# Peptides against a protein of PDB entry 8BZL: the designs that were tried, part 24

Target 1, 228 residues: chain A of PDB entry 8BZL
Amino acid sequence: SYDRAITVFSPDGHLFQVEYAQEAVKKGSTAVGVRGRDIVVLGVEKKSVAKLQDERTVRKICALDDNVCMAFAGLTADARIVINRARVECQSHRLTVEDPVTVEYITRYIASLKQRYTQSNGRRPFGISALIVGFDFDGTPRLYQTDPSGTYHAWKANAIGRGAKSVREFLEKNYTDEAIETDDLTIKLVIKALLEVVQSGGKNIELAVMRRDQSLKILNPEEIEKYV
Target 2, 242 residues: chain B of PDB entry 8BZL
Amino acid sequence: SRRYDSRTTIFSPEGRLYQVEYAMEAIGHAGTCLGILANDGVLLAAERRNIHKLLDEVFFSEKIYKLNEDMACSVAGITSDANVLTNELRLIAQRYLLQYQEPIPCEQLVTALCDIKQAYTQFGGKRPFGVSLLYIGWDKHYGFQLYQSDPSGNYGGWKATCIGNNSAAAVSMLKQDYKEGEMTLKSALALAIKVLNKTMDVSKLSAEKVEIATLTRENGKTVIRVLKQKEVEQLIKKHEEE

## One batch from the design tools (peptide; aimed at target 1 K60 G74, target 2 S152)

Design b1_p12_2_s3 (made by RFdiffusion4, then SolubleMPNN; from b1_p12_2, 6 letters changed)
Fold by OpenDDE base, seed 4:
Structure b1_p12_2_s3 (fold): chain B 228 residues (1-228), chain C 242 residues (1-242), chain A 12 residues (1-12)
Amino acid sequence: as target 1 above (228 residues)
Amino acid sequence: as target 2 above (242 residues)
Amino acid sequence: EKEERYEELLYE
């Protein structure tokens, strides 16, 4: 009975719907984020776009603002809702405070949103985790992760989705100061990490790169192959 | 509190939304709807299931709905749900027009409805809509467009796609025969007939069982036209002769 | 097979 209740604690203190939402995240394709010295990189397993589908409408990586981007794993429709609200908040912040959001600020906003959906009897949790990367106005690169519970933490590197465990294990072994010494090495680290779970090499990887004082850049397949 | 939880779409232990999946399964039993994007237009083709001979001849398309001057949609699933959603689409489009004095971009209209669909999968006291939609449209940003949305609130753009009964088989046929970059509206119409002829559970395809609408641009204006029965008959005849 | 199809459609 407790497993069907949205906001009821089990005798053991579990919120089952939150835990089950975390299982929904594992059904998503893998996403990885790495913070370098002056770069943040998001890599995602490219979902096999069905033949005849417009690739423009299939986005696992999206911009929240000029200085912040996000990758997600889990329910696509849920992600769209979160993304839209985050974008609105980013714009609102610019208008009200006259500065872009910090990566932590927008992460906290998203986390708070998710948390509220775990505490209302009239709402199910969001079935998504997100990697949020960007630069603060002081030029500091940031990487955050959020999960369905509304928790968030800052990371040097992390992964979400189906292959997240394997990718995290790889990153734990290979993330060193030397491995992120340059932008190119940081990108290479992300690619290598994704290749732990992606079978068909660089063709099934999408990479987004944000450098200090630069806009988000999505790498084309040819650019990705140079790092392989 | 417990009674309310039973009325909310919830996650399974495996992270599945069964009510959404069941809604999608229900759509699989609905009449077939096809959409095909061409260089010079976009079309919808829908199976017309005449339930009763006693029904007054609805002179208007039963499954294809005009949303505004630049967009139309076709539906597969629960008729009552479809009526609600198509009405909402019209309202959204109208509100946008009034606010901005220009037609709503196609993707924005689709997204607005998809947000509603998603909400019905997340908020208590709501059930998913048992409807998938195909949208055709034109706007100044992307030109001719074809979209598909499902009960989850997910959507995607397509060159060609199918929803409803035998949709998987139809999609496979579309993948085989769709010529990217070379698709004319004429060829798209022929392809639609070909696919429907093979996927509809009818012994013989007839014009009475198929509704087709085309969206084109003429003199800088969007033209949405439902094909006359005679035109559909001609398309069927041409297919039979090949 | 149907279950896998829905997963592909719903999750990214």
Scores: peptide ipSAE 0.376, ipTM 0.807, DockQ to the pose 0.805
OpenDDE base, seeds 1, 2, 3, 5: peptide ipSAE 0.354, 0.272, 0.353, 0.137; ipTM 0.779, 0.695, 0.766, 0.579; seeds 1, 5 fail the geometry check

Design b1_p12_2_s4 (made by RFdiffusion4, then SolubleMPNN; from b1_p12_2, 5 letters changed)
Fold by OpenDDE base, seed 4:
Structure b1_p12_2_s4 (fold): chain B 228 residues (1-228), chain C 242 residues (1-242), chain A 12 residues (1-12)
Amino acid sequence: as target 1 above (228 residues)
Amino acid sequence: as target 2 above (242 residues)
Amino acid sequence: SREERIEDLLYL
């Protein structure tokens, strides 16, 4: 059957394993990314960590380099593989080119990696989508999304995971130049977008902020509550 | 080449990896393994199911494996898979030691194995490992640590957790009785006995059916000790008197 | 359900 063939097109031109990997992404908790004027913001639905679980080992937002961060949705183990390879590439680029990667470059690398896993009979696709944010060396904020297919696009704002549709609909209505005029307004936009799908307010949200020429900052719950 | 598609873990139409889920389900039928992190140490407690009188008693631990001087693990699932993975853990740890002239950090060892596990869920011609592991260790970065990994190649750090048979009930009990910040190794041992007594499918808990290992620090060295049967008997007796 | 618990362990 075509649905069990990893690299075979259906008669109607579908790659079922890629489409099914996209369904795996929808099982992940929601992540949202927004590009502001001089800020990029990642927000994620904080999955209920088991009472005795170490929160340090449960991360949906990861740094790839000093200037690039990634949030993902889907298979956690698959994400770790992608993150590790991306980190290695970021370091390799610094060593060989003597400059940090552009956000587009590392996104393309990740996308190419994913694409290769859709075209080999000996590999299943990665069951993850990613939001990749950061700053290029010229100070331009960037947001990219990549899917299990290995496609990638630049976005002003986007969402992935189980609540992504509702969050995107919200962003389509509310993403304006006025809504991102300041860093604080941009952060508020992300929180409001997440609140479309996250219950119990700011306690169930993790927020990461990267400003121009600054490192990634994870906001604490008290900081998030100021925007709710 | 088409033969590889049938031998690869693939997504269902709903985005599920059924072979991974089935491997996890199979582990639910394995003997119970507990891990508890304390302020002054970490322990593993495992159900010993294969008590055969003809087994050479030299097996001090059926389910608990020393990985290096600073780490041990317990296993739930397919024994042959467990043996392969525990050997791989030892090799990874030794290669690291040889390369860097220092012990591998606990989480790095766990992640290295988890990357292997993940690969067996993604590459053709391979099946998921039917094994979950609990890891206990000490390193200079995070001190005493407890990790759990599953067939997917996912892992997490824990203060206390359980894998294998009746793991959900055990975890519930651990959540109720685990006192964060106040857990001593002594109290952890008592808690382990309490949980095992309630979760093991035995009428009476006996020392012959339980393996316990502790990891402590003495004089700046890690000490991994498997408790003697008499020590376990004392713990059981103490629990029965309370 | 047990299946839901497994899914919770696999996906983030």
Scores: peptide ipSAE 0.418, ipTM 0.801, DockQ to the pose 0.841
OpenDDE base, seeds 1, 2, 3, 5: peptide ipSAE 0.406, 0.292, 0.403, 0.266; ipTM 0.780, 0.705, 0.779, 0.692; seeds 1, 2, 5 fail the geometry check

Design b1_p12_3 (made by RFdiffusion4)
Pose (drawn by RFdiffusion4):
Structure b1_p12_3 (pose): chain A 225 residues (1-47, 50-199, 201-228), chain B 238 residues (1-200, 205-242), chain P 12 residues (1-12); non-standard residues A62 YCM
Amino acid sequence: SYDRAITVFSPDGHLFQVEYAQEAVKKGSTAVGVRGRDIVVLGVEKKAKLQDERTVRKICALDDNVCMAFAGLTADARIVINRARVECQSHRLTVEDPVTVEYITRYIASLKQRYTQSNGRRPFGISALIVGFDFDGTPRLYQTDPSGTYHAWKANAIGRGAKSVREFLEKNYTDEAIETDDLTIKLVIKALLEVVQGGKNIELAVMRRDQSLKILNPEEIEKYV
Amino acid sequence: SRRYDSRTTIFSPEGRLYQVEYAMEAIGHAGTCLGILANDGVLLAAERRNIHKLLDEVFFSEKIYKLNEDMACSVAGITSDANVLTNELRLIAQRYLLQYQEPIPCEQLVTALCDIKQAYTQFGGKRPFGVSLLYIGWDKHYGFQLYQSDPSGNYGGWKATCIGNNSAAAVSMLKQDYKEGEMTLKSALALAIKVLNKTMLSAEKVEIATLTRENGKTVIRVLKQKEVEQLIKKHEEE
Amino acid sequence: AALEEIEASLYD
C-alpha cells in the first residue's frame, strides 16, 4: 500500500501539510460555541434556494450527551463524526458510562494527530467545537484543530472570520451575558451577526442538562432577530 | 519512487485539493444531466453524448442506472469511473437488504458511496473518481428524494439540480421556474425540456427517466421515443 | 467564478 511520508518537517520546524489543513478550516463557514451556566449553545453560518436544508447541517450529535460543530472540509468532517460516534458506543460498552465531553475530545484530537504523523495520509482539514455535560452536570466546550491540539473554552469561534468573532466574544462574554438561557442564545446570534451580513442564514442548536440536542426552528430564530 | 509520485492526496498552500478540483473540471465538460423533484415523483433528464448515426443502442438506457427496487441514478464525468461506482452502489444496497431485510434509505446509500470517494482524496495516493452523480429514489422515511454527489465525497439533497455542461445556466432557470411544493410530474417534465432546450432539440439527443409510486410499489421507467417526441412538440407551442 | 463554486462545494 501507499507509504509516502506526506506530513514532514520543513526548515524552521513547520509542518506545512498541517498549516495547509488549517487554511482549509478558514475557508469553512463560521461556527460559534458559548458555554453558559446550565446550557451550551452552538451556531453556524450557512452558505441556497432549491436545496434541502435537512441534509446539509454543520451541527451533529455524537452521543445523547455530546454534540459538535465543525468548520472546513465537510467530507473529512463526516468521517471524523462517524469515527467519534463509534467510539462513544465502545465507551458505553466497556465502562458502562456515557463518555465525558473531555474523553471524546481527546479521542478526536488524537485521531487528528495520528493523521499528521502517519504514512500515506494527509491531515484532516477540520476544526471542531464539542459541547455537552458531564456526570456532575458541569457544562463543557472544547475545540480541536487539525494538529490534534485541544483546549477547553468559555466561548470560541472557528472558520471564516473566527478572529473577529473571537474578539467580539472576549468583550461580551460576561456573567450578565450568560445569566439566562435566552441571553446565552442571544450572544451566539450577536457573535454570528458580526460576520454574517444575514440573520435568516444561520443554524442554531441548544443542549441543556440531560435533555438531549434541540435544533431551533427558523421561526424561533426570527423571533431573536 | 518519490520522483515519479504526483502526490494526488495532498493539500495545496491554500488548503485546496487540486486533483478534486481538476476532476470537477472534467465533469463540467460532460453531458448535461438534471433532476427535478415533484409531489408525485422524481425525474432524471440527461443529454446523450452518444448521438452518432452508426450507433446501435442495445440497452434500455445509456446514462441512467437502476440501483435497486426504489432507486435510480445518472452520471456526469468519466464513463468508466461511473461504471465502477454504480456497481458499488448496487453492492451496498444489496448488503443493506441482506442485513436488515428492508431497502436501504436513499441518503444512507449516498453516504456510503461518498465515504469511498472521500477515502480516495485522503490516502492511497490514487487519482479520485471523476464522477458527479444524481440520485433519485423513494423511501419510507422521507418519500421522494433527489441527491447529488461530487468527487470529494460531498453530497446534498435538492428539489432540483443540474450537473455537467452549462449546469450554472440550468440552475439559474430552475430557480426562476420551479414552484416549490406545487410541482407535478407533468409540469416537471415540461420544465426539464425547457431547461435542456436552452443549455443544449431532438428526441435522439435526450434521455428521460421517471420514478413514481403505484400500489405501494416503486416504478422506474425510461420514457419511449414517442413520449419524448410528444413532449418536445408540446413545448415549441409555448 | 468556477473556483468560488468549487470552494463553496468543498467548504460550505

Design b1_p12_3_s1 (made by RFdiffusion4, then SolubleMPNN; from b1_p12_3, 8 letters changed)
Fold by OpenDDE base, seed 4:
Structure b1_p12_3_s1 (fold): chain B 228 residues (1-228), chain C 242 residues (1-242), chain A 12 residues (1-12)
Amino acid sequence: as target 1 above (228 residues)
Amino acid sequence: as target 2 above (242 residues)
Amino acid sequence: SKRKRIEDLLYL
């Protein structure tokens, strides 16, 4: 059957394993990314961590380099593989080119990696989408999304995971130049977008902020509550 | 080439990896393994199911494996898979030691194995490992640590957790009785016995059916000790008197 | 359900 063949097109031109990997992404908790003027913001639905689980080992937002971070949705183990390879590439780029990667470059690398896993009979696709945010060396904020297919696009704002549709609909209505005029307004936009799908307010949200020439900052719950 | 597709873990139409899920379900039928993190140590407690009178004396823990001087693990699932993975853990740890002249950090060892596990869920011609592991260890970065990994190649750190048979009930009990910040190794041992007594499919808990290992620090060295049967008997007796 | 628990362990 075509659905079991990893690299075979259906008669109607579908790659079923890629489409099914996209369904795996929808099982992940929601992540949202927004590009502001001089800020990029990632927000994620905080999955209920088991009471006795170490929260340090449960991360949906990861730094790839000093100027790039990523949120993902889908298979956690698959994400770790992608993150590790991306980190190695970021370091390799610094060593060989003597500059940090651009956000587009590392996105393209990740996308190419994913694409290769869709075209080999000996590999299943990665069951993850990613939102990749950061700053290029010229100070330009960037937001990219990658899917299991290995496609990637630049976005002003986007969402992935189980609530992504509702969050995108919200962002399509509410993403304006006025809504991102300040860093604080941009953060508020992300929180409001997540609140479309997250219950119990700011306690179930994790927020990461990267400003121009600054490192990634994870906001604490008290900081998030100021924007709710 | 087409023969490899049938041998690769693939997504269902719903985005599920059924072979991984089935491996996890199979582990639910394995003997219970507990891990508990304390302030002054960490422990593993495992159900010993294979008590056969004709087995040569179990000189060593059946389910608890020393990985290096600073780490041990317990296993739930397919024994042959467990043997392969525990050997790989030892090799990874030794290669790291050789390369860097220091012990591998606990989480790095766990992640290295988890990357292997993940690969067996993604590459053709391979099946998921039918094994979950609990890892206990000490390193200079995070001190005493407890990790759990599953067939997917996912892992997490825990204060207390359980894998294998009746793991959900055990975890529920641990959540009720685990006192964060106040857990001593002594109290952890008592808690382990309490949980095993309620979750093991045995009429009466006996020392012959339970393996316990502790990891402590003495004089700046890690000490991994498997409790003697008499020590376990004393713990059981104490629990019965309470 | 057991299924939900497994899904919760696999996906983030």
Scores: peptide ipSAE 0.446, ipTM 0.818, DockQ to the pose 0.842
OpenDDE base, seeds 1, 2, 3, 5: peptide ipSAE 0.428, 0.300, 0.428, 0.062; ipTM 0.796, 0.706, 0.792, 0.545; seeds 1, 2 fail the geometry check

Design b1_p12_3_s2 (made by RFdiffusion4, then SolubleMPNN; from b1_p12_3, 7 letters changed)
Fold by OpenDDE base, seed 3:
Structure b1_p12_3_s2 (fold): chain B 228 residues (1-228), chain C 242 residues (1-242), chain A 12 residues (1-12)
Amino acid sequence: as target 1 above (228 residues)
Amino acid sequence: as target 2 above (242 residues)
Amino acid sequence: EKEAAIEALLYE
């Protein structure tokens, strides 16, 4: 008989499958997000792409809408499902409300989706955490994190994945108003944070930048090297 | 650890999906399938393991399936699972065509199936499909394409890749010999034979044990053809002479 | 090595 009760409480009140899903996240490469004054930056540890693999199909950072992007850590296939659902919701919101989603709204949607998979019989939790960044319609930059449990919080800066602890420790020490005073400094902060865990410098980093009233820009390796 | 080995769609304490991993391991024991992208086409080459004399010589491609007019796939793994997935691919492609009056883009077909595969790793009462697929196709967006998908629902685009038995060795050989930007379909066919000859556990490569399909564009139409045995024999002979 | 390879394919 297949166990239909995948996610149940332990006698001690733990949701083991949720906790184990959090362990799955730690198997993912590191992602970092930083909110600047007029910029949001996502940085990820670039997984070594196989020589014969098409780089186009390897994406850890994706756009959810014109004003929102997401980085994830954990199960790649799970992430695709979440991303697709989020994209549909972003479009639906534009149609029904006639405005783009707020970063908080779409984060809450994703969080709610994840939460349902922790409570629904016969479903396992999503094995991903996500950093969601973007701009609200009023031009306010936002950064949110969501976990397999469906919890979410707003952050100034945060990290997920394998090296998240070290990156967070770095950010706790180095995130200051001075450090994010300019867009360039904010980008530099993200790079420095990732370099705590990424070997071989800028070649193994992918950076996405979203500025106010601008589309998501993925920096090329040459652009990244200018900040290193 | 064994408790998590037997249950489908659950995380281990370490965050692993053992049933997915085991499915991927099982595929490693399946017949070898190769895919190679060329400038003027894309090909699949697959090992034929079941040569039974009583099989009707109408060698329908045992491992290579036409999905629509613009796409084909090869499978490595559990045959029954493969049949289900290939049928689903055809249905997805057909539904898209009916809905949009255009053929489904290659990557969209791949992702649609991958979403199904992923679901079988997340929903209780289901097991992962014990199948990896190579997809070849052409669309107006990206031209010739080669994709690989696995039981997890993950996929990627490739210039050349291999699934099934001795796939790691095959990939290594492909990395050595694949010349980016200079690969013709002819050279790709030769490379496929070379790699299969080294990776198949046979004393001598024969045309009976190899199935090859090519996807090309002729007069603005996609042409998918399975090579005749004589054509494969010629390729093997040419390889032996080199 | 195979286990590590599989893990690398599953997680990003």
Scores: peptide ipSAE 0.358, ipTM 0.791, DockQ to the pose 0.825
OpenDDE base, seeds 1, 2, 4, 5: peptide ipSAE 0.343, 0.239, 0.354, 0.220; ipTM 0.771, 0.683, 0.809, 0.679

Design b1_p12_3_s3 (made by RFdiffusion4, then SolubleMPNN; from b1_p12_3, 6 letters changed)
Fold by OpenDDE base, seed 4:
Structure b1_p12_3_s3 (fold): chain B 228 residues (1-228), chain C 242 residues (1-242), chain A 12 residues (1-12)
Amino acid sequence: as target 1 above (228 residues)
Amino acid sequence: as target 2 above (242 residues)
Amino acid sequence: SRRERIEALLYE
């Protein structure tokens, strides 16, 4: 059957394993990314950490380099593989080119990696989508999304995971130049977007902020509550 | 080449990896393993199911494996898979030691194995490992640590957790009784006995059916000790008196 | 359900 073949097109031109990998992404908790004027913000639905689980080991937002961060939705173990390879590439780029990667470059690298896993009979696709944010060396904020297929696009704002549709609908209505006029407003926009799908307010949201020429900052719950 | 597609863990139409889920289900029927992190140490407690009179005296823990001087693990699931993975853990740890002239950090060892596990869920011609592991260890970065990994290659750090049979009930009990910041190794041992007594499918808990190992620090060295049967008996007796 | 718990462990 075509649905069991990893690299075979259906008669109607579908790659079922890629499509099914996209369904795997929808099982992940929601992540949202927004590009502001001089800020990029990632917000994620904080999965109820089991009471006895070490929070340090549960991270949905990861730094790829000093200027690039990634949030993912889907298979956690798959994400770790992608993150590690991306980190290695970022460091390699610094060594060989003597400059940090652009956000587009590392996104393309990740996308290419994913694509290769869709075209090999000996590999299943990665069951993850990623939001990749950061700053290019010229100070331009960037947001990219990549899917299990290996496609990638630049976005002003986007969401992935189980609540992505609702969050995107919210962003389509509320993403305006006025809404991102300031860093604080941009952060508020992300929080409001997540609140469309997250219950119990700021306690269930993790927020990461990267400003121009600054490192990634994870906001604490008290800081998030100021925006709710 | 087409023959490999049938031998690859693939996504269902709903985006599920059924072979991974089935491996996890199989582990749910394995003997119970507990891990508890304390302020002054970390412990593993495992159910010993294979008590056969004709078995040569188990001089060593059946389910608890020393990985290096600073780490040990317990396993739930397919024994043969467990043996392969524990051997791989030892090799990874030794290669690291050889390369860097220092012990591998606990999380790094766990991650290295988890990458292998993940690969067996993604590459053709391989099946998921039917094993979950609990890892206990000490390193200079984070001190005493407890980790859990599953067939998917996912892992997490824990203050207390359980894998295998009746793990959900055990975890619930641990959540109720675990006192964060106040857990001593002594109290952790008592808690382990309490949980095992309630979750093991035995009428009466006996020392012959339980393996316990502790990891502590003495004089700047890690000490991994498997409790003697008499010590376990004493713990059980103490619990029965309370 | 046990299935839901397994899914919660696999996906993030």
Scores: peptide ipSAE 0.380, ipTM 0.827, DockQ to the pose 0.831
OpenDDE base, seeds 1, 2, 3, 5: peptide ipSAE 0.263, 0.252, 0.361, 0.056; ipTM 0.774, 0.685, 0.789, 0.542; seeds 1, 2, 5 fail the geometry check

Design b1_p12_3_s4 (made by RFdiffusion4, then SolubleMPNN; from b1_p12_3, 7 letters changed)
Fold by OpenDDE base, seed 4:
Structure b1_p12_3_s4 (fold): chain B 228 residues (1-228), chain C 242 residues (1-242), chain A 12 residues (1-12)
Amino acid sequence: as target 1 above (228 residues)
Amino acid sequence: as target 2 above (242 residues)
Amino acid sequence: SRKERIESLLYE
């Protein structure tokens, strides 16, 4: 069957394994990214951490480099592989080019990696989408999304995972220049967007903020509640 | 080549990796393994199912493996797969030691193996490992640690957890009785016996059916000890008296 | 369900 062939096109031109990998992404918890004027914000639905689980080992938002961070949705183990390769590339770039990667560069690297796993008969696609945010060396905030196919695009705002449709609909209505005029308003926009799909308010949200020339900051629950 | 596609773990139309899920289901039928983190140590407790009188004296734990001086693991699932993975863990740990002249951090060893597991779910001609592992260890970065990994290559840190048969019930019991910040190794041992007594499909818990290992720190050194049968008997007796 | 638990372990 065409659906079982990793690299075979269907008669109507579909790559089923890529499409099915996209369905795997929809099983992941929701992540949202918003580009502000001088800030990038990632928000994720906090999966109910099992009571006895160490929260340190549950990370949906991770740093790729000092100027780039990523949120993902889909297969956790697949994400770890992508993250590790991206981190290695970021360090390699610093060593060889003597500058940090641009957000576009590392996104393209990840996208190319994913694409290769769609074209080899010996590999299944990665079951993850990613929101990649950060700052270029010129101080420009960037937001990119990549999916299992290896496609990538720049966004003002976007969402991935199970609640992505509802969050995107909210962002399409509410993302305005006024709504991102300040850092605080941008953060508030992300929280409001996540609240479309997350139950029980700010306790189930994780937020990461990166400002120009600043390191990634993970907001604590108390800080998040101030915006709710 | 269509033949290679049939040997690759692939996505279902719903985005599921059924071969990974089936491997996890198979592990659910394996012997129970418990891990409990305490303030002064960490322990593994495992069900011993293969008690055959003709087996040569089990000088070593059947389900608990020493990985290096600072780490041990317990396995649930396919024994042959477990042997391969535990050997790989030992090799990874030794290579790290040779390269850096320091023991490998606990989480780094776990992640290294998890990357291998993940690869066996993504590359053609490979099947998922039918094994879940509990890892106990100590390092200078995080102290005593407990990790769980599954066939997908996913892992997590835990204060207490269970894999294998009746793991869901065991985890529920652990959630009820585990007292964060107040857990001593002694209390952890008692809790392990309590949970095993309720979750093992045996009429009566006996020391012959349970393997327990503790990891502690003494004089700045890690000590991994498998409890003697007499010690386990005493723990069981104490539980029955309470 | 067991199925739901397995899914929750695989996806984030």
Scores: peptide ipSAE 0.367, ipTM 0.822, DockQ to the pose 0.830
OpenDDE base, seeds 1, 2, 3, 5: peptide ipSAE 0.246, 0.251, 0.051, 0.326; ipTM 0.768, 0.688, 0.746, 0.771; seed 2 fails the geometry check

